# Designs tried in a protein design run: peptides against a protein of PDB entry 6RGO. Part 83

Target 1, 392 residues: chain A of PDB entry 6RGO
Amino acid sequence: MALKLLGFNQDATCFSVISSNKGVTIYNCDPFGKCFELEKSTSNDEELDFLVEMLFSTSLIAVVDKTIGASKRKKLKIVNTKRKATICELTFPHEIMDVIMNRKIICVVLKSDQIFVYDISCMKLLRTIDVRGEKLKSTSKFRNSEAVGDIGVRVSLSTDNNSILCYSSYSKSDKENAPLNDIVVFDALKCIQINVLPAVHQSNIVCIACSPDGMLMATASEKGTIIRVFKTIDTENDEPILVNEFRRGSRPSRISEMKFNHDNTLLACVGESDTIHIFALPVTTTEADANEDDTLQQSSHSLSSSINGLQYISKGLANRFGKIIVSKIPTQSQQRHVAYIKIPENAKYRIGFPKDTTNTIHICGEDGNYLVYSIPRNEVGPCTLVKSNTFD

## One batch from the design tools (peptide; aimed at target 1 T58 N80 I120 M123)

Design b2_p25_3 (made by RFdiffusion4)
Pose (drawn by RFdiffusion4):
Structure b2_p25_3 (pose): chain A 327 residues (1-135, 151-284, 335-392), chain P 25 residues (1-25)
Amino acid sequence: MALKLLGFNQDATCFSVISSNKGVTIYNCDPFGKCFELEKSTSNDEELDFLVEMLFSTSLIAVVDKTIGASKRKKLKIVNTKRKATICELTFPHEIMDVIMNRKIICVVLKSDQIFVYDISCMKLLRTIDVRGEKIGVRVSLSTDNNSILCYSSYSKSDKENAPLNDIVVFDALKCIQINVLPAVHQSNIVCIACSPDGMLMATASEKGTIIRVFKTIDTENDEPILVNEFRRGSRPSRISEMKFNHDNTLLACVGESDTIHIFALPVTQRHVAYIKIPENAKYRIGFPKDTTNTIHICGEDGNYLVYSIPRNEVGPCTLVKSNTFD
Amino acid sequence: SEEEEEEEEEFAEEIIEKLEELKKE
């Protein structure tokens, strides 16, 4: 089958790719190379490694499952790339759905909507967050820099009226203190959530409305959450998969089950800005590095890696700059 | 850029050492 299940780095330095053949490879951007290659851990052809989230450019990797079910739901391994050794092997009562890391905090998301927060220096569990224990699945996002700030979707006070709903809660994982609770920002479920690298901004994606809403995170008034802007969906409602924020928080990338990737600018310093054409029934992931604000890195399941430029003052499409092919 | 990558690697190694020490305890 195709080379599916791409993962994208925080700093846009490299990307994680599960080659359907054997193991998982991690490439670099500049210069492009085979950075890390995981050996054979397979027994059938279509069984897939699912979850890999990494540090910035380091040797520290978070790896989850290999087998379809033998050791998947209850595993987390911490591996150094230069020496291929497992350090700590944590076990969890449920199935892992997503893992997000940063320089201070490691988050592990379970299928039962439990979020385990760890101080990475000693792997002491800071707090267990019973989201489903209070009231598709929960989408979680996190800031990259320090003062790492956690964002998760929570259910509303209408559990009696109906089973599924999605509001937003802002949480400071550094001090384990809940900062702001946002109301039902959508009339539908929440599909994907992106938080700014500095933790000051947040994006939301709805399944039905397909309109991205941006709220201020922490400095927002206590009385009411502050809405920043909204972005035109286009000609057709489409499911969104992954969104990213620029380092200066002027740009927002959006990707999904669509023909095109949309680029939204920010009035921090309107409907559409830059659009990148994409093959229809193939899936891609997004990133952009810290070095420049004009370059957008693109990861594709078709086997191609592309680097596009951004037009500052033109509403035109992006211009291709650099490309390379996968394995 | 190279210096920053090195400093990130050093910092990750320090975390790894601390995790290995705790594992030995």

Design b2_p25_3_s1 (made by RFdiffusion4, then SolubleMPNN; from b2_p25_3, 8 letters changed)
Fold by OpenDDE base, seed 1:
Structure b2_p25_3_s1 (fold): chain B 392 residues (1-392), chain A 25 residues (1-25)
Amino acid sequence: as target 1 above (392 residues)
Amino acid sequence: SEEEREKLEKEAEKIFEKLEELKKK
């Protein structure tokens, strides 16, 4: 059967898949098994396409059926999985490209480069963000939908109640083909822009991850060779703080997904390559808790020595002349992967970090494998397979 | 935790109740 992966929920307790024969199936990770199945709306041999976003492991899901016709692709259904019932339906002016949620907010990304921000508790519209900005009202050149390949607005939302929304935006260049290489940080609850990170890559941003607490974000461009990690809210001299720059590889490869673990110590990435990469983040010792004298002298010496060389180079990514001064973090400070998982080259995988085990990663493949790996703490190397299950 | 899961499910149930009330108006 052809499987399509939709992804993990926020805490990696469940994942969703499209089965070509059944429709949408949601699996529980532990105990492993089917939690919910959404039957096909049509008996036709049409290739199924869906968006599914879960509210953690709850009975609340958001569903978009993209299989048939332009009208369905504009409809968001809030479904109660226990009742197998559509509780709410919203219709949008354009095709829905993405849906993300937490306990407070639903964000709906449209093909028009609009983000609709809703209060989940009542589905009240809080904000419409137009990423193209008001100036494009005059040039009704819809990017002909054919020439706009997979390049659209990317979003990520913090899983906490702070509801920090990170999204890709167009650079201020008067060029008709401005890249989606800026990041906006937005408080989705207060509906205020917090920060703007200009020109974080030279090409379009294709992947964004926000940390669970919304304090960090990771970005990757179309090249997928470099991943940058920034602080979302904090600035130094009104300039974006680059925390880390990771090299995934020397060969260009699309990154499809990135995730932080729940304590912001790890960043994982997956995409078109045969390898899931896991990077260690420096533990930001918040200076506040430095008063408790607890002498845990434990020998974390070996990994810390290679991390200490990353001076926070707050050098502004945007010179006054729109040149991306990627502050040359010395090429020596490009942290390598701490761990990796080998996957089949032709299988799409999704990743998730469970809340309860910070050194565990969940992965699932279109090959029908659900795999749990242990991440090495003190050594650079392969992850260890702990559990495997199959799904259809 | 199972307690956190139960708390989240009760939040989802309240959302459903609210959305059902809003459809009747």
Scores: peptide ipSAE 0.597, ipTM 0.946, DockQ to the pose 0.855
OpenDDE base, seeds 2, 3, 4, 5: peptide ipSAE 0.590, 0.589, 0.594, 0.595; ipTM 0.944, 0.944, 0.945, 0.945

Design b2_p25_3_s2 (made by RFdiffusion4, then SolubleMPNN; from b2_p25_3, 12 letters changed)
Fold by OpenDDE base, seed 5:
Structure b2_p25_3_s2 (fold): chain B 392 residues (1-392), chain A 25 residues (1-25)
Amino acid sequence: as target 1 above (392 residues)
Amino acid sequence: KEEERKKLEEEAEKILENLEKLKES
C-alpha cells in the first residue's frame, strides 16, 4: 500500500498517516496501535491528500481534505475523534497550505500567503497576517502551481501557552521575485510582532522549527546545507542573535522537517537524504548551580566543539540599500551533527521528540516503520534502535 | 504523565463542546 506521512503531534505521542485504501489513520506511539481512523468518503481510486493537525493525543483534530476539488481544499474541519464527528467547519477564500495548533491557538496558512490566527476555544479570528503586504498585491499573479515548487510561507508555533509564531516573510526587495528569506516572530495571543530577522538565508526558507517554549527557532533554506538557530525574542544591538550554525552536509538536499527536543538541547532534521541529523545545542548554564563542589574528575572529553560564541558579525554586506545580509559564519565555526540515523533514501520520514525522554527520538517512515532511537550522550555516532513497530 | 494527558483531554472536550454549542446558536 502507498503510505503518506502527515507527521507526529506536538509531543510525539501520536502520528498520522494516509493509506491509499483506508484513508487517514492516527497511531498512538506507546502503547503502539491505531487510535483513530477516518475512512474514505469516496470509492474512487483517487490519490488521497489531507492535512491533519492533532491537539496532542486528545480527541480534537483539525482536518483538511485536499484530495479533490478546490472547494474541499478551502475547508478546515474540527473533528471529535471519539464521536467521529465534524464539530465545526471554516471556509477560507484560498486553498489551505498548512495548519498548526497548540492548546490556545490554531493558525491556518493559505496559498495567498495569508496566516489566519484563531483562538481555538471559540474559533474567533484574532488576526489575519498578510505576509506579502499591500504593495505586492498588484504583481502577485498566483505563482503557477506547477513549476515553481513548494515555496510558500512556512510557519512554526511554540507548543506552550506563550504561542510564539515564527513565519517566513518576503524580503523588502523591489524585485518581483523577492526571496522568502526573512523571519517574523509573532505573539499569536497578543497579536503583536515581537521580532524580525532579515535575510537569515541567501535563498528561500523552506523549513522552520520553533522550540517548544518559543525561545529558539531553526531555519533552513532550499539548499539545506546550513541550519541556523536564532533566539526569537532577544536582540543584541537591534541585531538577531545567532546561537548556532549547523552544517548538515556539503551537497544540497531538501530538509522537510526540523524539531527541537523539549529542553532545547537537541535539534533534529530530516528530508530527502539517507540521514537524519541530530545536533547538540549549547546548554545555557544558568549561573546558579555552579557552586556544588562535586569533584568528580570524570574526564568528560567534553565535546568541546569550541562553541566560540558565534557573535553575529553584523558585517553582512549591507547591500546598497542598508539590508543586513547574515554574514557567512566562517566554515570552521559550523558545527556538525553529534548523532545520526540512517534511513532508506526511497522513504520519507518524519521526526518527533517525546516530552519525557529528551535523549530519545521517534521516527516514522512511508515504508511503514515506526522506530524509537536512543541518542548517544558522550560520543559522536549512530543512534541506537530501542523499539520498532510496523504499520500499514 | 497520565494525569496531564487526562487534563489535556478534559480541556479538548470542553473546547469541542463549546464549538458545538456555538454552531447550534
Scores: peptide ipSAE 0.617, ipTM 0.949, DockQ to the pose 0.857
OpenDDE base, seeds 1, 2, 3, 4: peptide ipSAE 0.607, 0.603, 0.599, 0.601; ipTM 0.948, 0.947, 0.946, 0.946

Design b2_p25_3_s3 (made by RFdiffusion4, then SolubleMPNN; from b2_p25_3, 8 letters changed)
Fold by OpenDDE base, seed 5:
Structure b2_p25_3_s3 (fold): chain B 392 residues (1-392), chain A 25 residues (1-25)
Amino acid sequence: as target 1 above (392 residues)
Amino acid sequence: SEEERKKLEEEAEKILEKLEELKKS
């Protein structure tokens, strides 16, 4: 059967899938099993497409029917899974491209490059963000979705109550084909822009991840060779703080998803490659509790490669054609993965980090595998498979 | 924790009830 993965929820306690024969199914991770099913409303052999965003493991979900030919692509449904009922329905002027949520807000991304920010508690519109701004409204022939399908506004939301929204934005270049290579950091509750990270890649950003607390953000371009991690709020001398630069690989490969673990010590990425990569983030040693005592000389090869704060010197070479951020980061300082998982070639996988076990990763595949891996602490190498389940 | 999960479900149920009321008004 053709499975399509919708992904994990915020805490990796559930994941959702589309089955061509059954419709949308939500699985619980532990104990493993089906917890909700949305039956296919149509007997037609149409390829099902849905967006499903869960509020953790609760009875509240947001659903968009994206199936071809359906007038429903502009319609967000809030569903009570216990009652199997649509509680609220919102209709948008354009097709819904993405939906993200936490305990406080829902963000709806439209094909028009607009982000609608709602208070979840009453579905009141807090803000409409127009990512193109007023100037680009004149030349926006809707990018015909057929040929360049995946170049749209990307969003990520902190899972905490601070509700830090990171989104990709067009560079201020007067070119009709401005790249989506800026990042805006937005307080979604206060509806204020906190920060702008200009030209974080040379090409379009295709993947972003916010940390659970909203303090870090990871970005990847269409090349998917380099992942950059920034602080979201803090700046040094009005310049963005680059915390890490990771090398996924030498060959271009799309990154489809990135996730931080709950303590901001790990970043995982998955995409079109045969490998999930897991990177270690430097633990910011707060200088506080250097209590003197325990002399135990254990030569723990601390993988504290203290890559001292690489100031992202955005020397925008203001070449006549826009701010190209030349990474001054020596190619030698690009960290590789500390751990990896091999996955089948051409299998789409999704990733999630459980809250209670910071060194565990959940993965699921369109091959019908749900897998739990342990991440090695002290050694660079493969993750260890801890649990395996199958779904249909 | 199971307590945090229960608290989240109670929060989600209150949201769903309020949204159902707002749809009827």
Scores: peptide ipSAE 0.584, ipTM 0.943, DockQ to the pose 0.777
OpenDDE base, seeds 1, 2, 3, 4: peptide ipSAE 0.572, 0.562, 0.557, 0.552; ipTM 0.941, 0.939, 0.938, 0.936

Design b2_p25_3_s4 (made by RFdiffusion4, then SolubleMPNN; from b2_p25_3, 10 letters changed)
Fold by OpenDDE base, seed 5:
Structure b2_p25_3_s4 (fold): chain B 392 residues (1-392), chain A 25 residues (1-25)
Amino acid sequence: as target 1 above (392 residues)
Amino acid sequence: MEEERKKLEEEAEKILENLEKLKKE
């Protein structure tokens, strides 16, 4: 059977899949088992395509049927899974590309590069964000429908109530083909732009992850060789703060998903490669709990490779080119993964971090495997398989 | 875990009930 993974929910307690024969299925991770099914409404041999966003492990889900015709692809359904009933339906002017949710808001990303921000409690529209802005509306007529490949606006939302929305935006370059290489940080509750990170990569951003608390953001470009981690809110001299720069690999490979763990100590990435990479983030010791006592000289060689700060080289010619984030980190001194998981090359995988076990990662594959791994803390190496289940 | 899951479900049910009311108005 062909499986298509939709992904984990916010806390990795559930994941959703499309089965060609069954439709949408939601699995609970612990205890492992099927908890919901949305049956295929049509007998047609059409390839099933859906968006499903879960409100954690609750009976509230958002569903978009992308299988049949342009009309359904524009409809967001709020479904009560216990009642198997559509409670609310919203229709958009364009195809829905993504849906993200927390306890406060739903964001709907359209093929028009618009983000609709809703209050989940009443489905009131709070804001429409037009990522293209007014200037790009004139030139967009001639993007050949074929060349609007898999490059669209990417979004990530904090899972907390602060509702920090990070999204990719077009650079201010007067070029008809401006890359989606800027990031905007947006308070989705207050509907205020907090920050703008210009030109965080040289090419289009294809993956974004916001931390659960919204304080960190990870970005990857089409090359997928470098992952950058930024502070979302804080700035130094009106410049974005780069916290980390990770090297996934030397060869280009698309990253499909990134996630932070719940304490912001780990960042995982998955994509087209045979390897899930897990990176350690520096623990910002807040100075507060430096109580005097234990002189345990464990020389943890913290590979605090002093990431010599990103100096924005504002060379005076850069007024036409948005400030490019130039890494001063030599290619050889870029931080590598601290842990990894080998996965089948031909299977797409999704990742999730459970809330209560910061050193555990959940993964699921289109091969029908749900796997739980333990992440090593004190050594660089493979993760250890703790639990395995299969689904169909 | 279980109490937090229960609180989240009760919140989701209230949202779903509110949305169902607003659809009938």
Scores: peptide ipSAE 0.636, ipTM 0.950, DockQ to the pose 0.858
OpenDDE base, seeds 1, 2, 3, 4: peptide ipSAE 0.627, 0.619, 0.625, 0.624; ipTM 0.949, 0.948, 0.948, 0.948

Design b2_p25_4 (made by RFdiffusion4)
Pose (drawn by RFdiffusion4):
Structure b2_p25_4 (pose): chain A 327 residues (1-135, 151-284, 335-392), chain P 25 residues (1-25)
Amino acid sequence: MALKLLGFNQDATCFSVISSNKGVTIYNCDPFGKCFELEKSTSNDEELDFLVEMLFSTSLIAVVDKTIGASKRKKLKIVNTKRKATICELTFPHEIMDVIMNRKIICVVLKSDQIFVYDISCMKLLRTIDVRGEKIGVRVSLSTDNNSILCYSSYSKSDKENAPLNDIVVFDALKCIQINVLPAVHQSNIVCIACSPDGMLMATASEKGTIIRVFKTIDTENDEPILVNEFRRGSRPSRISEMKFNHDNTLLACVGESDTIHIFALPVTQRHVAYIKIPENAKYRIGFPKDTTNTIHICGEDGNYLVYSIPRNEVGPCTLVKSNTFD
Amino acid sequence: SELTEEQKEELEELLEEAEEEEEEE
């Protein structure tokens, strides 16, 4: 089958790709190379490694499952790339759905909507967050820099009226203090959530409305959350998969089950800005590095890696600059 | 689950090496 289940780095330095053949490879961007290659851990053809989230450019990797079910739900391994050794092997009571890391805090998301927060220096569990214990699946996002700030979607106070709903809660994982609770920002479920690298901004994706809403995160007034801007969906409602924020928080990238990738600018310093054409029934992931604000890195399941440029003052499409092919 | 002392020490060493690599960059 195709080379599916792409994972993208925080610093846009490299990307994680599960080659359907054997193991998982991690490439670099500049210069492009085979950065890390995981050996054979397979027994059938279509069984897939699912979840890999990494540090910036380091040897520290978070790896989850190999087998379809033998050791998948309850595993987390911490591996050094230069020596291929497992350091700490944590076990969890449910199935892992997502793992997000940063320089200070490691988050592990379970299928039962439990979020385990660790101080990475000693792997002491800071707090267990029973989201489904209070009231598709929960989508969680996190700031990259320090003062790492956690964002997760939570159910509303209408659990008696109906089973599924989605509001937003802002949480400071550094001090384990809940900062702001946002109300039902959508009339539908929440599909994907993106938080700014500095933790000041947040994006929301709805399944039905397909309109991205941006709210201030922490400095927002206590009385009411502050809405920043909205973005035109286009000609057709489409499911969104992954969104990213620029380092200066002037740009927002959007990808999903659509023909095109949309680029949204920010009035921090409207409907559409830059659009990148994309093959229809193939899936891609997004990133952009810290070095420049004009370059957008693109990861594709077709086997191609592309680097596009951004037009500052023109509403035109992006211009391709550099490309390379996968394995 | 809990961790052993040896596993904590190895984790500290790995984090120190990761910091050094970030400083070099």

Design b2_p25_4_s1 (made by RFdiffusion4, then SolubleMPNN; from b2_p25_4, 8 letters changed)
Fold by OpenDDE base, seed 1:
Structure b2_p25_4_s1 (fold): chain B 392 residues (1-392), chain A 25 residues (1-25)
Amino acid sequence: as target 1 above (392 residues)
Amino acid sequence: SELTEEQLEELQKLLKEAEEELKKR
């Protein structure tokens, strides 16, 4: 059967899939099993396509039927899964490309490069963000929408109540074909733009992840070779703070998803490659209780040799990216522990971090595997498989 | 379109369930 993955919910307690025979199925992770099924509305052999966003482990889901020929691509349904009933339906002027939510906000991304921000508690529109209209104020020329294939506005939302929205925007270049390589940080509750990170990549941004608390953001371009992590709100001398730069690989490969764990200590990425990568983030100790206890000089054995390649990137970036203040990551924390999971080539996988186990990752594949891995803390190496289940 | 009172009550109930779930974990 052809499976298509929709993804995990915010706390990785559930995941959703499209089955070619059944429609949308939601699985619970623990105990593992089907918790909801949305039956096919049509008997046609049409390739099913849906957006499904679930609010944690609740019975609240947002659903968009994106099936080809369906007049429903412009309709968002809010569904109660326990009642199997639509609470409300919203209709948009353009096709829905993405839907994200937390306990306060729903964001709907349209093919028109518009983001509709709603108060979830009443489904009132708080703001329409026109990413193209913002460009027109800076650049006189419309990008003709037709020639830009799978390159649209990307969004990520914090899972907390602060509701920090990160989205890709067009750079202020006088070029007709300005890339989607700026990031805007937006307070979705107050409807205020907090920050703008200009030209964070040379090409279009295709993947964004916001941390659960909204304090960090990860970005990847079409090349998918470099992942950058920024502070979202904090600036240094009115300039964006680059916290981390990770190299996923030397070969170009599209990143489809990135996730932070719940304590901002890990960043995972998945895409078209045979490998899920997990990067260690330096713990930003808030400066408060740095009391003097000097003593634990314990023997950091010299795994010095092989990571020499990362030092050369730091000097070159300072000259090409303007005033981006690379916070001096202390040279001592240079052993960025990287974990990995090998996955089947060409199998699409999705990733999620459970709240209670910061060193555990949930993954699911279009191959019908749901897998739980333990992440090594103190070494570079493979993750250990802890649990496996299959789904159809 | 504005939600009906019944739709609003149902939505608020589900959001309250989400807030209670996150306090227990």
Scores: peptide ipSAE 0.470, ipTM 0.917, DockQ to the pose 0.585
OpenDDE base, seeds 2, 3, 4, 5: peptide ipSAE 0.455, 0.459, 0.469, 0.449; ipTM 0.913, 0.913, 0.917, 0.913

Design b2_p25_4_s2 (made by RFdiffusion4, then SolubleMPNN; from b2_p25_4, 9 letters changed)
Fold by OpenDDE base, seed 4:
Structure b2_p25_4_s2 (fold): chain B 392 residues (1-392), chain A 25 residues (1-25)
Amino acid sequence: as target 1 above (392 residues)
Amino acid sequence: SELSKEELEELKKLLEEAKEEEEKR
């Protein structure tokens, strides 16, 4: 059967899939099993397409049916899975491209490059962010969204109550084809722009991950060779703070998803490659509790590579247009993965980090595999398979 | 469109379930 992955919920306790014959199915990870099924409304052999965003392990889901004609692709349903009932329906002026939520906020991304920010408690619109409207100095026609398929506004939302929204924006270039290579950091509750990270990549950003606490953000471009991690809120001398630059590979490969673990110690990425890469983030040891005395040389060789290098984003060559291009960190200082998972070639996988086990990663594939891996802490190597289940 | 009182009460109940799940972890 053709499966299409919708992904994990915020804490990787559930994942959603589209089954060609059944519709949307939500699986619980532990104990493994079906939690909810949304039956196909039509008997037609049409390829099913849905967006489903689940609020943690609750009965609250947001659903967009993208299977049927242009009218349904503009409708967001808020559904109670226990009642199998629609609570409310919102209609948008344009096709819905993405939906993300936490306990406070729902963000709806439209094909128009608009982000609608809602208070989840009352479904009241707090803000419409017009990412193109900020670009409206360029009279450039709507990029025919047909030709360059997957270049749209990308979003990520913190899973905490602070509701830090990171989104890709168009660079302030007079070029009609300005790349989506700026990042805006937005307080979704207060509806305030907190930070702007200009030109974080040379090409369009295709993947963003916000940390659960909203303090970190990871970005990848369409090249998918370099992942950059920034602080979201903090700045140094009014400049963005680059925390890490990771090298996924030398060959271009699309990254479809990135996620931080719950304690911001790991960043995972998945995409079109045969490999899920897991990177270690520097643990900011607060220097405080270095009490002198206990000489217990527990050589916890934590690979705290003390990258004491606050690598200033060296003012990349101010190209003639005053754009701060994040200078490429010298290739020698680019960190590699600390762990990896091999996946079947051409299999689409999704990733999730459970809250309770910071060294565990959940993955699911369009091959019908749900897999739990243990991540090695003290060595660079493959992850160990701990649990496997199959779904249809 | 503004939500009905019943829709608001249902959303509120689901959000309290989500909050109780957060407090248990």
Scores: peptide ipSAE 0.389, ipTM 0.887, DockQ to the pose 0.543
OpenDDE base, seeds 1, 2, 3, 5: peptide ipSAE 0.388, 0.377, 0.381, 0.368; ipTM 0.886, 0.882, 0.882, 0.880

Design b2_p25_4_s3 (made by RFdiffusion4, then SolubleMPNN; from b2_p25_4, 9 letters changed)
Fold by OpenDDE base, seed 4:
Structure b2_p25_4_s3 (fold): chain B 392 residues (1-392), chain A 25 residues (1-25)
Amino acid sequence: as target 1 above (392 residues)
Amino acid sequence: SELSEEELEKLKELLKEAEKELEEL
């Protein structure tokens, strides 16, 4: 059966899939099993396509039927899974490309490069973010979304109540083909732009991850060779703070998803490659626990990744247009993965980090495997398989 | 489009159920 992965929820307690024969199924991770099923409304052999966003493991989900006709692709349904009932339906002017939520906010990304920000408590529209702005709307022929690679606006939302929204934006080039290589950091509750990170990659950003607390953001371009991690809110001398630059590989490969773990110590990435990569982030030692009490030199061989000091974003050559291109960190200072998982070639996988176990990762594949891995702490190596389940 | 009063009531009920479910996690 053709499975299509929708992904994990915010805490990796559930994941959602599309089954060609059944429709949308939500699985609980522990205990493993089906917790919700949305039956296929039509007996047609049409390829099913859905967006499903969960509010953690609760009875609240957002659903978009992308299978049939331009009308359904513009409709967001809020569903009570316990009652199997649609609570409300919102209709948008354009096709819905993505939906993300937390306990406070729902963000809806449209094919028009608009982000609609809603207060979940009343479904009141707080803000419409127009990423193209008025000037760029006129020249952009609707990118034919038939290309599996369509470069749209990417978004990520913090899972906490701070509701930090990170999104890709068009660079301020007067070129009709301006890359989506800027990042905007936005307070979704207050509807205020907090920060702008200009030209974080040379090409379009295709993947963004926000940390659960909204303090960090990871970005990857179409090349998928380099992942950059930035602070979202903090700036040094009005310049963005680059925390890490990771090398996934030497060969171009698309990254489809990235996730931080719940304590911001790990960043995982998955995509078209046979390998999930896990990177270690520097632990921000808050200076507070430098209480002098001598005794227990428990050699926390924390992988003291040498925090090579605050790598000032060296003013990359100000291209003639005054754009801060984030200078490439010298290839010698690029950190590699600390852990990895091998996955079947051509199988799409999704990733999630459980809240309670910061050194485990949940993965699921279009091959029908749900897998739990333990992440090695003290050595660079493969993750260890802890649990496996199958789904159909 | 604004929600109807009935949709808003059903949404508030669903959120109250979801908030309770989130406190039990």
Scores: peptide ipSAE 0.517, ipTM 0.932, DockQ to the pose 0.820
OpenDDE base, seeds 1, 2, 3, 5: peptide ipSAE 0.503, 0.506, 0.497, 0.502; ipTM 0.928, 0.929, 0.927, 0.930

